# Designs tried in a protein design run: peptides against a protein of PDB entry 3T6J. Part 173

Target 1, 375 residues: chain A of PDB entry 3T6J
Amino acid sequence: PIVESYIGFIESYRDPFGSRGEFEGFVAVVNKAMSAKFERLVASAEQLLKELPWPPTFEKDKFLTPDFTSLDVLTFAGSGIPAGINIPNYDDLRQTEGFKNVSLGNVLAVAYATQREKLTFLEEDDKDLYILWKGPSFDVQVGLHELLGHGSGKLFVQDEKGAFNFDQETVINPETGEQIQSWYRSGETWDSKFSTIASSYEECRAESVGLYLCLHPQVLEIFGFEGADAEDVIYVNWLNMVRAGLLALEFYTPEAFNWRQAHMQARFVILRVLLEAGEGLVTITPTTGSDGRPDARVRLDRSKIRSVGKPALERFLRRLQVLKSTGDVAGGRALYEGYATVTDAPPECFLTLRDTVLLRKESRKLIVQPNTRLE
Target 2, 372 residues: chain A of PDB entry 3T6J as posed
Amino acid sequence: PIVESYIGFIESYRDPFGSRGEFEGFVAVVNKAMSAKFERLVASAEQLLKELPWPPTFEKDKFLTPDFTSLDVLTFAGSGIPAGINIPNYDDLRQTEGFKNVSLGNVLAVAYREKLTFLEEDDKDLYILWKGPSFDVQVGLHALLGHGSGKLFVQDEKGAFNFDQETVINPETGEQIQSWYRSGETWDSKFSTIASSYEECRAESVGLYLCLHPQVLEIFGFEGADAEDVIYVNWLNMVRAGLLALEFYTPEAFNWRQAHMQARFVILRVLLEAGEGLVTITPTTGSDGRPDARVRLDRSKIRSVGKPALERFLRRLQVLKSTGDVAGGRALYEGYATVTDAPPECFLTLRDTVLLRKESRKLIVQPNTRLE

## One batch from the design tools (peptide; made by RFdiffusion4, then SolubleMPNN)

Design b2_p19_3_s3 (from b2_p19_3, 13 letters changed)
Fold by OpenDDE base, seed 4:
Structure b2_p19_3_s3 (fold): chain B 375 residues (1-375), chain A 19 residues (1-19)
Amino acid sequence: as target 1 above (375 residues)
Amino acid sequence: VPYQSGSTSTAGAFYPDPD
């Protein structure tokens, strides 16, 4: 078997300031059979990067073909087991040296397990479809999230010698129409500048890339979906995201006005963006469960994903990238924290919904590390 | 950075720090 591993201080999600890495490691075996779709995605990556809603000047100067491999985890030591990974985490290294993506296939397989009777917050009409396409939609989302989410974008940098990695005279900020007015100075990093929002912000960007690009026919073709199946995968992927945004409320602590999980915060932000788009795209309806206690339903209007959802996400995603590239912490924080704010304001009444989410909370899955042998 | 997949708030995500 082909064995892959990593170990070290890698992820900073447990640092509120996004700076200090948690010591973690894994040992995994390459799943060749499941890597093929990701290899095809890599083969299309350079072209798909051009579909992202920012000018090439905000993308990496040189496309560096990344690795993307499906892995079956044998052991994972850390605070959580991811479904996918993109490393290294330093943006400067990503854009100059390249990066590697992995899909943790057996972790995804665990995530795919869903019992209909336990599936919360969905309309009955969506449950069977959701169960059917949850797995495939996750494959799409993870692939895009890692490869084209975390693997995209450029940081504007002035080095220690005063040289810029962009042409100050010609590069235009697409949001302002003006020349670039801010950048990262020597010694500044994404995490050091954006600090408390850095991890969640980046996850939000990556998730948004996934949702945005999953609408592209080529992406669905790469994953083997066409026609009605492709549309169902898209629908379920978006539906899963908006549902996740609701579920995310579990990880908000009202008393401290903080989030305890970066990915969930990101998903809540996306939900807020899509709710803001209006026009009946997303609806969250408080209900009463069969037990007589509070419940809720999330509805996504499939017919409005492209007409309403995509444009809203496009604008938001572009802003995320532009603010990231330019190191505009003030603007980035204002944008992100604005969408990450949880209040009880109508019509959503998110704090009230949080109570419902907590009431309907499911227990965490117990994931057992596997074993393997050669015979 | 990892992607944390999950159909629920408690599945597929990093365990949050205690409140």
Scores: peptide ipSAE 0.038, ipTM 0.671, DockQ to the pose 0.067; fails the geometry check
Fold by OpenDDE base, seed 2:
Structure b2_p19_3_s3 (fold): chain B 375 residues (1-375), chain A 19 residues (1-19)
Amino acid sequence: as target 1 above (375 residues)
Amino acid sequence: VPYQSGSTSTAGAFYPDPD
């Protein structure tokens, strides 16, 4: 088998400032069958990058073909096991040297397991569909998230010699209609500038890319889905995201006004964006469970994903990218923290919903290290 | 940068949903 591994101070999610990496490592075996799908995605990446809602001037100058493989993890040492990885975690290196993507397939497989009777916050008519397509939708989302999410976008930089990696006279900010007015100086990085919001902001961008591009027929075709199956995968992917946004409230600490998990904060932000879109796209309804205690239901109107959801996400995603590219920390923080704010304001009453989420929380799953056999 | 599919975690720890 083909064995892959990595080890070191790689991910900075446990650093409040997003700078210091936590020591982690894994050993994994390549899943050839699933890797073939990701290779097809890589082959289409250059074209799919053009589908993202920002001008080419805000995308990488030169496409660098990355590696992308599906891995079955044998061992993982760290505070948590990811479902996918994009490395290196340096935007400059991603732009100039390239990057590698992996999907941790057997980690995803664990996430696929859902007991219908324990599945919270979904309508009954969505549960079977959700259970059926959760796994496949995760494969799509992870692939897009890593390759075209983390693997997309350009940072505007002025180097130590004063040279720009963009034409100051011709590049226009699509949000303002003006020339570029801010950029990264020598020594400045994404994490150093955006600090406390950097990790969650980037995850939000990557998740948004996944939702946005999963609407493209070519993406679904790459993963082997066509017709009704493709539409169901799209629906479940979006449904999972809005549900995740509700579940995310578990990771908010009201007393400290902070989030404890970057990805879940990102998913809450996306939920807020889609709720703001209105028009009945997303509805969260407080209910009463069979036990007489508070419950809730999330409803996503399938017919409004493209007409309402996509445009809302497009606008938001473009803003995320533009603010990231230009190093506009003030604008980026204002945007992101605005959507990340959790209050008990009507109609959603998110703090009250948080109590419901905590009440309905099930027992934590245990992840067990697998074994292999040579036959 | 990792993708995390689950909603059960501590800070920096990621697990599939328990349901």
Scores: peptide ipSAE 0.044, ipTM 0.697, DockQ to the pose 0.101; fails the geometry check
Fold by OpenDDE base, seed 1:
Structure b2_p19_3_s3 (fold): chain B 375 residues (1-375), chain A 19 residues (1-19)
Amino acid sequence: as target 1 above (375 residues)
Amino acid sequence: VPYQSGSTSTAGAFYPDPD
């Protein structure tokens, strides 16, 4: 078997300022079959990057082919076990040297385990479909999230010598129609500028890339899905995201007006974007469970994903990228925190829904390290 | 940067879906 490992100060999610990395490490074995799918995705990455909703001037000048591997984790030391990883976390290095992507396949497999009778917040008609396609949709989402999410976009930089990595006279901001008015100065980084929102903002961008690009037939084909199966994978991926946005409320602390988990905050933001799109795309309905206690249902109109959802996500994702590229912290914070705000305002009444989410949550389970043998 | 598919702790730990 092929063994991979890493160790070091890598992820900064436990730092409120997003700057200091937590020491972590893993040992894993390559899953060859799943890695082959990600290799095909890598082979199409340069072309797929062109499908993202920003001008080429906001994308990397030169595509650097990354490595992407599916791994079965033997041991993971850290505060949390991810389903996928993109490293390094330095944007300058990603743009100039490249990056590594991994999918932690057996971590995803744990997430696949769903009992129909315990599945919360979905319509009965969606439960079987959700259970069937949750796994495959996660594979697609993780691949896109890591490779084309975290692996996409350009930061506009003025170096220590005063030179720009973009043409100030010709590059136009697609949101304003004007020339570029802000950028990163020498020594400034994504994390240093966006600080408290950097991690969640970037996760939101990456998740949005996943949802946006999963609509592309070539992506689904790479993962082996065509026709009705491809459409079901798309539907379940989007459904999972809006459901996750509701579940995310567990990680909001009303008393402190803060979020305790970056990815879940990101998913809530996406939910808010898709709710704002309106037209019946997403509906959250408070209900009463069989036990007489509060419950809720999330409904996603499949027929409106492309007509309503995609355009809304396109606009939002473009804004995220433009604000990131230009280092516009004020604009980025205003946009992101606006969608991340949790109130009890109608019609959603998110604080009330949070109570429902907390009421319906189950006890946390621990991931147990497996035994492994060679056959 | 990691992707986490399920519920996590405040520290970023992944937990199996409660479903």
Scores: peptide ipSAE 0.033, ipTM 0.688, DockQ to the pose 0.104; fails the geometry check
Fold by OpenDDE base, seed 3:
Structure b2_p19_3_s3 (fold): chain B 375 residues (1-375), chain A 19 residues (1-19)
Amino acid sequence: as target 1 above (375 residues)
Amino acid sequence: VPYQSGSTSTAGAFYPDPD
């Protein structure tokens, strides 16, 4: 349809347990021109899913071709407006019935209005490149995040009749080398089992899929990037993620040891993973701004994305998926909360960096609903 | 589930990145 809408209790980000939906709705108009690249991505989705770093036994049994449409949102009623959406939010339905993806194109376009003089935490040499490719890199990341992130992976389930959706005798956990020891029972869901970490964990998995698959030549080709441009889009996408991981500290509350934004927590976790990889891949350097107050710089070594970054992300992403598939809450919580912990330990001193982030915080931008007309 | 492009947001909001 040319006009798309949804309404209801859809997203559970406002629920600490990740279960109760917030009532929201939108009305949007299809952007046919901008949808073409996402249709090409859909056409390649089945093949790209095979590039993910887990065995086929941990992927969906049957590929279901989803819808993917670029939308210009006219009205969005809710606590926040996203840049992309994947629905439904039920893994069982995604596996059996399929899913739908949307990119809110005009929301993404607003993000492109970056002022160079206000751009924080980047090296001067990266600012122009970042501004130039932020938009295109967002298109790539959103597409991968929704379609191949949220749209990937299998939950191991035992149904009400005691039947398994996997072969208990032959499926091996790639992390342990053993048979599958845990799964979802009847009535158990991703959100019910992983509870307080479910939303952020899933966003982290989806963001990691985006970073990992954007390195694949076919992905950049689908989006129309070749040669040096493709490499720049990759670089800016990864650079944006590590920068976002630093910015994420705004949404951490030290006194309560909690995160207030699932996506930003996810991005901080990814930053920690890439920092752990070492070898000069990511560097965060405290500095002094021109105003004499604390500042910081994030640097990503482009030459080490494939050699250092990709292997680190591959291992991490596989662990996320295996723990999700098997319903291993204890293992999943230990892994995720470990990377989500914010301390003032050297060398990063994240609590100190948080003060810098808060100090450099810009005024909140408001998204205003557009006016449109039929001619 | 939605994708949030940026960090300029409130709890549960998904706004684009700040400058």
Scores: peptide ipSAE 0.047, ipTM 0.694, DockQ to the pose 0.122; fails the geometry check

Design b2_p19_3_s4 (from b2_p19_3, 12 letters changed)
Fold by OpenDDE base, seed 3:
Structure b2_p19_3_s4 (fold): chain B 375 residues (1-375), chain A 19 residues (1-19)
Amino acid sequence: as target 1 above (375 residues)
Amino acid sequence: VPVQEGSTAPAGSFYPDPD
C-alpha cells in the first residue's frame, strides 16, 4: 500500500492569532477501497461548487482537481488527531496551486464505538438511528467539509503590482448590491486579517458547506445512499451538528469570554443560526436525568430541514463567504462573534445549559496507535 | 485545516465525537 506522511508547522489552532503553526506529523497507509467514494466526490466537485450559495464571481476562477485519499493513521504526533485534513492552509495557494484532502478513516471508525446508553442529549427515538448512521453521515460531512468547504470560495486580492483578481466595475456584492469596496492587499492573508476568529470562522464556513450540500441528491448518490437511507443520513448529519453545538459549550470559558476549540465554536454558531431560524426546526429542552440531576434533549424536526434549515443556512453561508472574500473584518467579526456569544438569556439559557453539558461530560477519550503488520 | 466532530481536550484535539 501507499504510505503517506507529512511533518512541519501546519495547523495554527493553538495560536491566539491563528498565524503560528503547531509542529505536527503523521504516517498513514492509503485505504484504496475507502478512497473510491472520495474520488467520485472529486469527479463531481466542479459541478457541486456551482451549487454553493454565492455568485461565480466569489468562487475560484479555475477549478483545480485536488487529491482526496482515505488514510489509516499509523502514528500522529501533535496536540490532537483530526478526522479530515485539507492542505495547504493558505487560500492563495489553494486558488493557484490546488490542494490535497485526506480522510483519516480509522479515526472516523472510532466513532462507531459509541454506546447507546452513554449517548447524551438525544431523544430516545433518535438514538438507534444516530448510532446506525453516525459513521456514514460523518464520512459525507468530512468529505464535503474538506473538498467543497475549505476548497471553495475566492479571496479578492490586489497584488503587489496593483492588479486585481476581479473586475472592480462588474462584480457586485450580493449582500449590499454595491461594487466591491474591500479586498486583500499584497501581503494580507485570511489569518492576518481575521486573526482571532479566522480559524473558527473558516471551520464554520466549511461545516456549513457540508450541511448545505449534503442535501443535494448527487452527493448522497456518490456516497451510495438512496431513498430512505439517504434521508436518514441527511437527518443524522444535521442532528449530529446541532448536538455538537450544544456539546460545544464545554469549550467555552465564561470568565474569559473565550472559546478554547475552533471547531466546537463553529458548531455552536451553526446551532445558533438554526435556532434563530425558528419554526420548531431545533428545540433544546432542559430535563431531569434518571439520576435526578439536570439533563437536556436536542430535537431536530426532520420535516423542516429543507424548508426552514436550508434557507437559513444558505443566507448565513453566503454572508460568511462574502465577508471572507472581501476581507471585511469588521462585518465578519460582528456576524461571527454575534452568533458565538454565550449568555444566559432565555429561552435557551446557554450558560445554564453549559453547566448541564459539563455535568454530563464523559471522561476524556484517548486515541492509541494501532498495530499493523505486513502479511 | 483538519475536521472534527468534537474534542476531548482544548484546541488541537479533533475527535469524531463532540463529547
Scores: peptide ipSAE 0.024, ipTM 0.671, DockQ to the pose 0.111; fails the geometry check
Fold by OpenDDE base, seed 1:
Structure b2_p19_3_s4 (fold): chain B 375 residues (1-375), chain A 19 residues (1-19)
Amino acid sequence: as target 1 above (375 residues)
Amino acid sequence: VPVQEGSTAPAGSFYPDPD
């Protein structure tokens, strides 16, 4: 088997300012079969980047082919075990030197291993489909999230000599129709400018890229899905995201008006975007469980994903990218925190739903280090 | 930057509640 490892100060999720990395490391074995799918995705990445909803001027000037591998983790030393990784976390390095991607396949397998009878917040007629396609949809989502999410977009920069990496006279902001009015100065980074929202904002952008691009037939084909199967994978991926947005409420602290998990905050934001789209795309219905206590159901109208969901996500994702590219912290914070706000306002009543989520909370899975052998 | 799948994912310190 092929063994991979990494070690160092990598992720900053425990730093409220998103700047200080936590020391972590892993040892893993390459999953060749799944890695082949990611290699095909990499081969299509340059073309798929053009499908993202921003002008080429907001994308990297030169595509740098990254490495992407699926890994079965043997040991992971750190505060948390991710499903996927994109490194380095410095946007400037991603743009100039490139990046690496990994999917921790066996972590995903544990994450989606839920018993049907314990699966919360889904309609009964969606449960079997969800269970069947959750794994495959995760593979698609993680691949897109890492490679084309974190791996996409350009930061507009003025260097120490005063030179710009974009043409100030010709580049137009697609949101305003005007020339670019803000950028990163020398020494400024994504994390330094966006600070407390940087991690969650970036995760939201990456998750949104996943949802948006999973609609592309070529993406599903790369992962081996066509026809009805491809449509089911798309549906379950979107369904999982809106469900995750509801589950995210567990990680909100009302008393402090803050979020305790960046990815879950991101998923809540996406849920809010898709709810705002309206037209019956997403519905969250409070119910009463068989035990007589509060419950809820999330519904996603499959027929409205492309007609309602995609345009809403397109607009939102473009705004995220434009604000990121231009270093517009004020605009970015206003947009993101607006969607990240949790109130008890109708019709959603998110604070009430939070109580339901907490009541129906599933036991946390514990990852244990496996024994391995050659067969 | 990692991807975490949710409240049921093994996230250690990324999830304040161990349960």
Scores: peptide ipSAE 0.022, ipTM 0.645, DockQ to the pose 0.075; fails the geometry check
Fold by OpenDDE base, seed 4:
Structure b2_p19_3_s4 (fold): chain B 375 residues (1-375), chain A 19 residues (1-19)
Amino acid sequence: as target 1 above (375 residues)
Amino acid sequence: VPVQEGSTAPAGSFYPDPD
């Protein structure tokens, strides 16, 4: 078997300032069969990157073909087990040296197991479809999230000698129409500049890339979906995201006005973006459960994903990238924290919904390490 | 950076709350 491992101070999600890495490591075996889809995605990556809603000047100067592998995890030592990984986490290294992507296949397999009777916050009409396509849609999302999300975008940098990695005279900020006015100076990093929002912001960007690019037929074809199946995968992927945005409220602490989980904060932000788009794209309706206690339903209008959702996400995603590239912390923070704010303001009444989410909370899954042997 | 499985789980994230 092909064995892969990594170890070290890698992820900074447990650092409130996003700077200090947590020590973690894994040992995994390559799943050759499942890696094939991701290899096809890599083969299309250079072209798919061009579909992202920012100018080439905001993308990496040179496409570096990344490695993408599906892994079955044998041992994972850390505070949490991800579904996918993109490393290294340093943007400068990603754009100059390259990166590695992995999907933790057996972790995903566990995630796919959902009991219909325990599936919260969905309309009854969506439950069977959701259960059917949750796994496949998440494979798509993880692949896009890692490869084209975390693997995309450029940081504008001025080095210690004063040289820029972009042409100051010709590069235009697509949001302002002006020349680039800010960048990363020597010694500045994504995490050092954006600090408390860096991790969640980046996850939000990556998740948004997944939602945005999953709309492309080529992506669905790579994963083996066409026609009605492809549309169902798209629908369930978007539905899963908006549902996740609601579930995210569990990880908000009202008393401290803070989020306890970067990915869930990111998903809430995306929910807010899609709610802001309006036009009946996303609806969250408080209800009464069969037990007589508060419940809620998330509804996504499939017919409005492309017409309403995509344009909203496009604009938002472009702004995320532009602000990231230019090191515009003030603008980035204003944008992101604006969408990450949780209040009880109507019509959503998110703090009230949070109570409902907590009431309907399921037990946290426990992942048990597998064993393997050579015969 | 990882993708957290929590997006598909009925429950919360695998990552613990910060200390």
Scores: peptide ipSAE 0.023, ipTM 0.666, DockQ to the pose 0.065; fails the geometry check
Fold by OpenDDE base, seed 5:
Structure b2_p19_3_s4 (fold): chain B 375 residues (1-375), chain A 19 residues (1-19)
Amino acid sequence: as target 1 above (375 residues)
Amino acid sequence: VPVQEGSTAPAGSFYPDPD
């Protein structure tokens, strides 16, 4: 088997300032069969990048073909195990040198296992569909998230010699209609500049890319889905995201007004964006469970994903990218923290919903690392 | 940057609470 590993101070999720890496490492075996779909995605990446909702001037100048591999993890040393990885975590290096993507296949497999009777916050009519397509939709989302999410976008930089990596005279900010007014200076990085929101903001951008691009027919074709199956995968992917946004409330600490998990904060933000879109796209309804205690249901109108959801996500995603590219910390923080705010204001009453989420919380799953054997 | 998937309310994250 082909063995891959990585080791170092890699992820900064536990740093309050989003900069200092936690020591992490793994050893894994390549899953050739599962890697094939990601290879196909890589082959289409350059074309798919053009479908993202920002001008080419805000995208990488040159497409660098990345490596994308599905891995079965044998050992993982760290505080937590991810489902997918994009490295290095330096945007400047991603732009100039490239990057590597991995899907931790056996970790994803653990996440796929859900008992129907324990599946919370979904309509009964959606549960079977959700269970059926959760796995495939995760594969799509992870692939897009890593490759075209984290792997997309340009940072505007002025180097130590004063040279710009963009034409100041011709590049226009699509949000303002004006020339570019801010950029990264020498020594400034995404993490150093955006600090406390950097990780969650980037995860939100990547997740949004996944939702947005999964609507493209070519993406579903790459993963082998056609017709009704493709539409179901799309629906379940979006449904999973809005559900995750509700579940995310577990990781909010009201007393400290902070989030304890970057990905979950990102998913809550996306939920807020899609709720703001209105028109019946997403509905969260408080209910009473069979036990007589509070419950809730998330509804996603399939017929409104393209007509309502896509445009809303497009606008939001473009704003995320523009603010990131220009190093506009003030604008980025205002936008992101606005959507990340959790109050008990109607109609959603998120703090009340949080109580419901916590009430419905069950025992946490344990992930056990595998052993190998000779056959 | 890793992706962290959610399943249920109790198992929404594979990362521990940083607090």
Scores: peptide ipSAE 0.022, ipTM 0.634, DockQ to the pose 0.064; fails the geometry check

